# Designs tried in a protein design run: peptides against a protein of PDB entry 7RZF. Part 80

Target 1, 358 residues: chain A of PDB entry 7RZF
Amino acid sequence: PFQEEHLKQLYKIVPIKDIRNLYVTFPIPDLQKYYKSNPGHYLGHLIGHEGPGSLLSELKSKGWVNTLVGGQKEGARGFMFFIINVDLTEEGLLHVEDIILHMFQYIQKLRAEGPQEWVFQECKDLNAVAFRFKDKERPRGYTSKIAGILHYYPLEEVLTAEYLLEEFRPDLIEMVLDKLRPENVRVAIVSKSFEGKTDRTEEWYGTQYKQEAIPDEVIKKWQNADLNGKFKLPTKNEFIPTNFEILPLEKEATPYPALIKDTAMSKLWFKQDDKFFLPKACLNFEFFSPFAYVDPLHCNMAYLYLELLKDSLNEYAYAAELAGLSYDLQNTIYGMYLSVKGYNDKQPILLKKIIEKM
Target 2, 358 residues: chain A of PDB entry 7RZF as posed
Amino acid sequence: PFQEEHLKQLYKIVPIKDIRNLYVTFPIPDLQKYYKSNPGHYLGHLIGHEGPGSLLSELKSKGWVNTLVGGQKEGARGFMFFIINVDLTEEGLLHVEDIILHMFQYIQKLRAEGPQEWVFQELKDLNAVAFRFKDKERPRGYTSKIAGILHYYPLEEVLTAEYLLEEFRPDLIEMVLDKLRPENVRVAIVSKSFEGKTDRTEEWYGTQYKQEAIPDEVIKKWQNADLNGKFKLPTKNEFIPTNFEILPLEKEATPYPALIKDTAMSKLWFKQDDKFFLPKANLNFEFFSPFAYVDPLHSNMAYLYLELLKDSLNEYAYAAELAGLSYDLQNTIYGMYLSVKGYNDKQPILLKKIIEKM

## One batch from the design tools (peptide; made by RFdiffusion4, then SolubleMPNN)

Design b2_p13_3_s4 (from b2_p13_3, 8 letters changed)
Fold by OpenDDE base, seed 4:
Structure b2_p13_3_s4 (fold): chain B 358 residues (1-358), chain A 13 residues (1-13)
Amino acid sequence: as target 1 above (358 residues)
Amino acid sequence: VSPSDAHKSTVDP
């Protein structure tokens, strides 16, 4: 277990690659025995969320962070870490203290709202989908993975234990949240900007670093993190599939797309899946406009329109992606292309959202 | 994103 001397530490690390990363690390108890409730995954889902009102959304809006990852990591025997990792912009590297303040504001929001059973249920459902439709691993890789997992899980659960959530444990979520405090923080900043400013070298890899105590005033600033009104819990993910029915092959199924609708304003081609037998679809729309590329002005307007449309859809992108849905929007010489892909059950919802923003 | 096992944090604490 980390002693107090190992807490409230800042590490400035020189990378080999030109990268800028911030790692905010919290020692937590070993949660492995709680794999059925996985409170670290619950918190990682929320802290690592990318939707409106998320930590990442705010940090991106400030131009400080590109990406965010939050969750548990294995430590040494008998303890784990909760880590929030962000990719820093050049500006974000100058605002690390404020980035961490925002992390604690978001964590404080999670404390104020308390554990949400519906969020746990979404995590459960997402994991169930991921498990059900997991790609066939190569037998050799799979057996080696399973052999490793057997050290952690009962034999009867070894195939499912990584994915199946069974127990909502608000007490364990609160217990982990109680460890996500400034007094329990370890901060690592990775940047080439620390080159020539380090005083230590790591023995194993020769990594140059400097260790500093985080000032008590900074710790107190983070301890006094208020509720930032920009932070909100995510909305319910409406894109999580619940119907996985595979429709029977039509008797007249063609190996190529058949024209099933032909009108003055639209043509529709359909091909049933005859190969994969997955509850997935690809919806492709080609929009033709005689004005889209008639001149450079219209071309630029069509481009700008599409960029604005993409920006307006960003609020759904992450929730759709988590649910195994994707969309693509492209300009074409004739107009616009839209593609919606993934589980077919909630594609109409995503398509409706896209159309409502158009 | 929740960390999948893939982020080898180079900083083993």
Scores: peptide ipSAE 0.010, ipTM 0.592, DockQ to the pose 0.165
Fold by OpenDDE base, seed 1:
Structure b2_p13_3_s4 (fold): chain B 358 residues (1-358), chain A 13 residues (1-13)
Amino acid sequence: as target 1 above (358 residues)
Amino acid sequence: VSPSDAHKSTVDP
C-alpha cells in the first residue's frame, strides 16, 4: 500500500482543538492471522509501558511528553500500522526529533534483549483476567461486535480470540520489530502552532496541513540510534492475581460492616460481599494524628508528605493498575485516608509496599 | 498504555 514516496514523510497538521500530539507510524503486515500470538500486543505492551526504564518515563523526565500509547492499528485491507502516539508539552513540540530518537533507542533495546517469554506470559495472564472478569456488555452492542469479528476468527474462538494468547512466537515479534525502522516511518505532528504555515487542505474534513520529506540526515541519526542505558525492560508484575477463590458466604454474615476488632489504638470493621461474588476487596484505612490539622503549617506539611508519598509510589502505580489494583491517598481533617481496591490476591503486596514507603 | 487498553477516541489525522 505505501510505496517509498509515502515513507519518511512529516505531516504538520492544524487541529480544531487545542492539542499537541505526535504520531509516529510504521506500516506493518496484517497480523490478524497471528491473533494466537499477537506480536503487536507484545510490542505495544513494552513500548507503551509506563514503569521505570520505559520510553514514557524518560520522555516525562525531560518534560517533553505527558502520555504515551503504543501498538497496532488496523489499516486498509491487507496491512496494519504500528503507531506510537504521545501527548506533547510545549517544550516537547520543540524536541520532536529527539523524542523520535528516544523511540528508536527503545526499539533498539527491544532488539538487543530479544523476545521474552515471561513478558508474553504476563500479557497472557492479564488478558485471561480481563476476559474472565469483564463486565456484562449490553446485548445489542456485544452482538454487533461479535458479528464484526466473525470475519476474522473461527466461530469456536470468536468469544476468546481477542483475549486469549496461546502461542509464544519470537519470530513474529522480531518480524514486527524489523518493520519499526526510520526508513519506514511516517510522522504526524498536530499543533495549533502550524496555523498559517500550511499549504494543503484535506479534501474530506478541510484539515489544514503541510507535508515535508524528513531530511536524510535526520533519518540517518535515527538509524544510528545507540543503546540508551536508561531504557530497561519492565520488571515482572508482582500484582497479577493468580488466586480467584471466592470464600463461601458466612451464615452469620451481616448486611452491614461488623466491628471485629476494638482496641485503644485500632478499630476494624468487616463486611463480606453478598452481592457481587467477585475475588475483589476494598481495604479502607483512616489514620488519626493530633498534629495533622492543628495549624496551617502542619496541614501543609501533611499535604506535602502525601504528595511525596504518592510520588514515591509511582513506580508501582502502573503495574498495579494493569493487574486491576488501585490505591488512593487523601488528607483528612483527622490525618490520612488510604484505600486499596481490586483483586484481593495481591492486595497485601501493594499494601506492604505502601506501608514501607510511609 | 497499549491501544487495546486505550479507548479508540483519537481520530488519526
Scores: peptide ipSAE 0.010, ipTM 0.598, DockQ to the pose 0.203
Fold by OpenDDE base, seed 2:
Structure b2_p13_3_s4 (fold): chain B 358 residues (1-358), chain A 13 residues (1-13)
Amino acid sequence: as target 1 above (358 residues)
Amino acid sequence: VSPSDAHKSTVDP
């Protein structure tokens, strides 16, 4: 276990690659025994969320962070870590203290709202989908993974324990949140800007670093993190599939797309899946406009329109991706191409949202 | 993104 002397530390690390990363690490109890509730996954889902009112959304809006990952990591025997990792911009490297303040403001928001059973249910449903439709791993990698997992889970549960959430435990979520405090923080900043400013070398990889105590005034600033009104819980993910029915192959099913609708304004081709038998579909739309490529001005306007449309859809992109849905929008010489792919159940919802933004 | 969903490119410091 980290002693008090190992907490409230800042590490400045020189990378080999030109990367800028921030790691905000908290020692937490061993959560392995709580795998059925997985409170670290619940918190990782919220802290790592990318939707409106998320930590990442605010940090991106300031130009400080490109990506964010939050969640639990295994430690040594009897303890784990909760880590918030961000990819820093050049500007973000100058604002590390304020980035961490925003992390604590978001954590304070999670404390104020309390544990949400609906969020747990979404995590449960997403994990159930991921388990049910998991691709066949390479047998050698899978066997090695299972052998490792057998040390932690009963034999009967070893195949499911990583995926199947069973118990909503708000007490355990609060317990982990109580460990996510400034007094327990370890900060690592990875940047080439620390080259020639380090005083230590790591024994195994020769990594150059500097260790410093975080000033008590900075710790107090983070301890006094207020509720930032820009932070909000995510909305319910409406894209999570609930229907996985595979329709029987039609007697007249063709090996090629059949023209099922022909009108003056539209043609529709359909092919049923005859190979994979998955509850997934691919919807492809070609829109034709005589104005899309008539001249360079109209071509550029059509490009700008699609970039604006993509930007307006970013609020749904993350929630759709989590639910195993994707979309693509492209300019063509004839107009526009739209593709919607993934689980068929909620594709109409995503398609409707795309059309409403068009 | 949760670390469970993030590819293991975590260089352990």
Scores: peptide ipSAE 0.010, ipTM 0.589, DockQ to the pose 0.191
Fold by OpenDDE base, seed 3:
Structure b2_p13_3_s4 (fold): chain B 358 residues (1-358), chain A 13 residues (1-13)
Amino acid sequence: as target 1 above (358 residues)
Amino acid sequence: VSPSDAHKSTVDP
């Protein structure tokens, strides 16, 4: 367990690769016994959220961060870490203190809103979907994983314990949130910009680093993190599938796409899945416009239109991805291509959102 | 994304 001397420390690390990363780490209690509620997953879901009003959306809007990952990580025996990791822009490297301030503002927002049972239910449902439709792992990797987790879970639960949430425990969520404080922080900044500015070398890998105490004034600034009105809890994920019914294979099912609708304005081909038997579909739309590629101006307008359309759909992209839905939009020489893929249950909702933005 | 599958071995110094 980290002693007080290991807290409120800043590590400046020189990478071998040209990367810019920030790691904000908090020591937390061992949560392994709480796998049925998994409060660290709940917090990781919210802190690592990418939708409107998320930590990442705000940090991206400032041009400071490209990606964000939040969650629990195993430590040594008897403790864990909660880590917020971001990929920094060159500008973000200059604003690390302010990035961490925004992290504490978001954490303060989570404290102010309190634990949300509906968010837990979404995590439960997402994990249940992920478990139910988990791809076959390589047997050797899977057996090694199972052998490792047998130390932590009852034999009867070992296959499900990592996925199936059972208990909403707001008390445990609050307990973990109480550990996500500036007085408990360890900060690591990874950048080549620290080359020649380090005074230590790590014994095992030869990694050059500098360790510094975080100034008490900076800790106080983070402790006094106000509620930032830009931070909001995510909206309910409307894309989470609830119907997993697989329709029986039609007697006349063709091995190739059959033309099921032919009109002056549209042709529709259909092929039933005869191989995978999953509650998934692939919807592919090709839109034809005689104007899309008539000249360089129209081509650029069609490109700009599609980029604007993608930008207007960004609010749904992450929620759809979490729910196992994806879309793709591409310009073609004939017009536009749209693809919607994933669980079929909520595809009509995503498709409707796309069409409403078109 | 929850880091459950991201084996990024960050060498914590």
Scores: peptide ipSAE 0.009, ipTM 0.584, DockQ to the pose 0.152

Design b2_p13_4_s1 (from b2_p13_4, 10 letters changed)
Fold by OpenDDE base, seed 1:
Structure b2_p13_4_s1 (fold): chain B 358 residues (1-358), chain A 13 residues (1-13)
Amino acid sequence: as target 1 above (358 residues)
Amino acid sequence: MSRPGTFERPVLE
């Protein structure tokens, strides 16, 4: 475990690949025994959220960050880490102190709101769906994984322990939040811009790095992180499936799509699932326009339209993805293609939102 | 769910 001397440290690291990453790391207690409540997953869900009012949304709006991941990571037996990792833009590399300030503002927002049972319930429901409808894995990989996790979970729970949440524990959420403080931080910045500016070499891989103490004035700035009014808790995820009914196979079900509607303006083909028997569907739409590919201008305008449409749908895309829904939008020589895939229960909600933005 | 980010840290192990 890190001692006080290992905290408030900045590492500047030279990568082999041309990457720009920031790692903000906090030592936390071993949460393994709390797998039924999983407070680190709760916090990772909120800190790593990509919706409106999220940490990522604000940092992306400033052009500083491309992607964000937050969550617990195993250390050794008896301790863990909570890590916030971001992919930095070139501009973001110049604003690392401000990025970390925003992280602490978001953490302060989580403290001010307190633990939310509804957020825990959404995590529970999402994980239960993921467990119930888990795809078959390759036997060799699955067996090796199960053998590994047998060291951490009871035999009776080994299949469920990584998925099924049972207990809302606000006390444990607050306990982890209390460790996410500026005085407990370790910062690593990964960039080729540090080439020739390092004074140390890592023993095993030869990675060049520099270690510096974070100035007390910077720590104090982060300790005085105010409530940023741009940060909000996510809204409830409307895409979480609740109906998993599988309709009986029709007696006249064909192995191929049947034409069930034919009009001057639309054709509709339908095929019932006769193979997988999952509460999932694939909706595919081809829209025809004589203008889509008539010349280079129209082709580029159709492309630009779809890129703008995708951008306007980003607020729903993340929440849908978390719930096991996806969509795809593509230009075709005839017009455009839309696909909606995943759990059939909430597909109409996602489809409606897409059509309303079109 | 937080994307289980494969923290492919260049682990300064």
Scores: peptide ipSAE 0.007, ipTM 0.460, DockQ to the pose 0.123
Fold by OpenDDE base, seed 3:
Structure b2_p13_4_s1 (fold): chain B 358 residues (1-358), chain A 13 residues (1-13)
Amino acid sequence: as target 1 above (358 residues)
Amino acid sequence: MSRPGTFERPVLE
């Protein structure tokens, strides 16, 4: 485990690729024995959330961060890490201290709100869905994986232990939150902008880096992180499927898509699933417009429209994706293509949101 | 080995 001398350290790392990343790492206790409650997953869900009032939403609004990932990561036996990783913009690289301040403001918000059983329940439901409808893995890979995880879980639970949550443990959530403090932080900034500004070389890969102590004033600034009123807990995920009923195969089910509606303005084809028998559907819409590709201006306007539409849908897209729903929007030479895929129960909700934004 | 269920965005490789 990291000792005190390894905490409050800043690493400036030169990558081979042109990437800008920030890693904010906290040493945490080994949470392996708490897999039934998985407090690190709970915190990763909230810190890594992409919805309104999330850490990522605020950092994106400032133009500092493109993506954010939060969660527990395995170390060695007896310790883990909690890591917040962000993809930095060029501007974000100039605001790393402020980005980390916002991280601590969000963590402080989580402390102030306390552990939420409904959030745990959503995580439980999502994981239960993921387990129930888990795809078949390649036997060799699956067997090797199971053999590995047998070292961590009882034999009777080995198939479920990575998925099924059983116990809401607010005490463990608080225990992990108590480790997410400025005094326990390790910061790594990865950028080519540090080329020629490093004083060390990593032994194994030859990675150039500089190690610096984080100034006590900066640590104190992060320790005094206030409640930022922009941060909010996520709303309940409306896209979590609750109905998994599989409708019986229709007597007249065709092996091919059948035209079930034909009008001057629309054609609708339908094919029932006769193979997989999953509570999933694929909705595909092709919109025709004579203007979509009439000239370069209209083509670019149609492209810009879809990019703006996608951007306006990002908040819903994330919640839908967590729930096993996806959408795709593409320009075609004839107009626009929309696809909505996943669990059929909540597809109408996602589709409605998309259409309301169009 | 990325554990399934870590909020690693599935990088669609």
Scores: peptide ipSAE 0.013, ipTM 0.477, DockQ to the pose 0.105
Fold by OpenDDE base, seed 2:
Structure b2_p13_4_s1 (fold): chain B 358 residues (1-358), chain A 13 residues (1-13)
Amino acid sequence: as target 1 above (358 residues)
Amino acid sequence: MSRPGTFERPVLE
């Protein structure tokens, strides 16, 4: 386990690939025995959230970060890590201290709000859906995975233990949050900009790096992270499916899409699933416009329109994705194409939001 | 064997 001397350290690492990453790592207790409550997953869900008022949303608005991932990682037996990893922009590389300040401001927001049972319930429901409708894995890989996890879980729970949440444990959430403090931090910055500025080489891979103590003034700055009014808990995810009913196959079900509506302005084709029997649908819309591809100007305007539309839908895209919904928007020579895929229960909600933004 | 970390982006299949 890391001792106090291993904390408050900054690593500047030279990558082989041209990448810019920040890793903010906290040592945490072994949470394996708490798999039924999984407090690290709860915190990872919130810290890694991409919706309005999230850490990522604010850091993106600053132009500092492209992507963010938060969550627990296994260490050795008896300890784990909580890691916040971000993909940095060139500008973000200049603002690492401020990025980490924002991380601590968000963590402070989580402390101020306290553990939320509804968030746990959403995680539980999402994981239950993921388990219930898990795709078939290759037997060899699956068997090897199961054999590995038998070391961690009871035999009776080995199939469910990675997915199914059972217990809301606010005490454990608070316990993990209490470890996410500036005094417990390990920072690694990965960038080619450190080439020729390192003094150490890693033994196994030859990775060049520099290790420095984080200045006490910087630690104090992070310790004094106030509440940033930009940070909010996510709203409830309205896209989580609750109905998984499979409708009976119609007696006259055709192997091909049937034309079920034909009007001057619209044609509708329908095919019932006769093969997979999943509570999923694929909605495809082709919108026709005589202006979409009439000349290079209109073509570029149609492209720009869809890019702006996609950007305007980003607030819903993440919540929909978490719930197993997706959409796609494409320009065509005839106009535009929209696809909505995933669990059929909440597709109308996503579709409505898309159409309202159009 | 490393437990899959909670970095579960939903694998959009």
Scores: peptide ipSAE 0.013, ipTM 0.465, DockQ to the pose 0.090
Fold by OpenDDE base, seed 4:
Structure b2_p13_4_s1 (fold): chain B 358 residues (1-358), chain A 13 residues (1-13)
Amino acid sequence: as target 1 above (358 residues)
Amino acid sequence: MSRPGTFERPVLE
C-alpha cells in the first residue's frame, strides 16, 4: 500500500503512443468483502456519469476532456484504488490542476448530497438486468474467468458476485468518499509533451517519467473546492427496463418480415423473434427524402444535420446505453436511417426523445 | 482483473 510519502505526488509520464491521459488515484481500503454493496461501484457510477450536470459534461463543455472513467481498481490483497481517468484534449493538458479541482468539486457535491438509495437501486437493477440477460460466452474463456474469480468469491456466489447488489450501505459509501481527498491523491499525467523533460526511467518497460511533489498551495486549492452549481446528481434513468415479458408467438408468424402496414407515407415490416426469445427488439427506420442526396450541398447538409442531431442526443444516449438501449443514425442515399436496439420495454421512450429532437 | 462495472461501460452483452 502507499505510505504518506507516496501521496500528493505528480507523475509526468512519456507514452510510446500519442495519448494524453490524466489519472487521479486514491488509495482506498479493500472493498472485496463488501461486494454485495459495492460502494466503489456506486461512486464510480456517479463520478463516471456522462449526463447533464456530470463531471464529464462540465469538463467537455470546457473542451478539456474527451472521456472520463471513474471506479475502484484492485491493488493487492488488503488495499484498492479509486481512480478517475480522463482522456485529455491538448487544451485539457494545460488545465490539469483545474480539471482536478472540478473533480474535487464534484466529490464535494456527492458529500453534500449524501448517499442516495435510489442511485444504489438503479445500479442494482442495471446489474440484475445485465446478469439475467448475459450472453453466452465461449466456454473456455468463461471457465478460465470463473476459475480466476473463485479466489475472490464463495463458490455458491461466484456466478452472481460480480453483478448482484444486495445491500445499500451508506456508511461504506461515505467511508470511500472520505478517502477521495486532496491529501490522499496521486496524479499521473501521460503525454508525449514530457519527452526530454523526465529524469527517471521505469525499470521494467523503460518508461520515462518525472516524479514531483504536488505543491501545498495546489493541495489547499483542491481542499477548498467549493460547491460548483453546475454539478448535479443524475436524474433517474428512465430507460431501465422493468418489463421483461416475452409475448407469445403469433399464430401466423412468418419466418421473414411481413408487411403489416402499407400506406402512401409509410411501410411497416414486422418479424417476431422466434429464435432468441429475449425481451429485446430492433426498430429500424428508413426515412426517405428527395432532397437528401439531390446534390453535394444537400448531401453535406444532411450529414451536418445528423451530426448535430447526434450531439443533441448525447444527454440521453448515455442513460440509454447504461440501460441496454442503443441507437444509430446514418445518412443514406435515400435520406436517413435510424435504428433503436435493446430491451423493448423502454425503446418507445428513447424513440420518442429521438423524434422530438429531429 | 478489473471487476465488471468499474472502468468498463456496461458493454451490452
Scores: peptide ipSAE 0.012, ipTM 0.455, DockQ to the pose 0.111; fails the geometry check

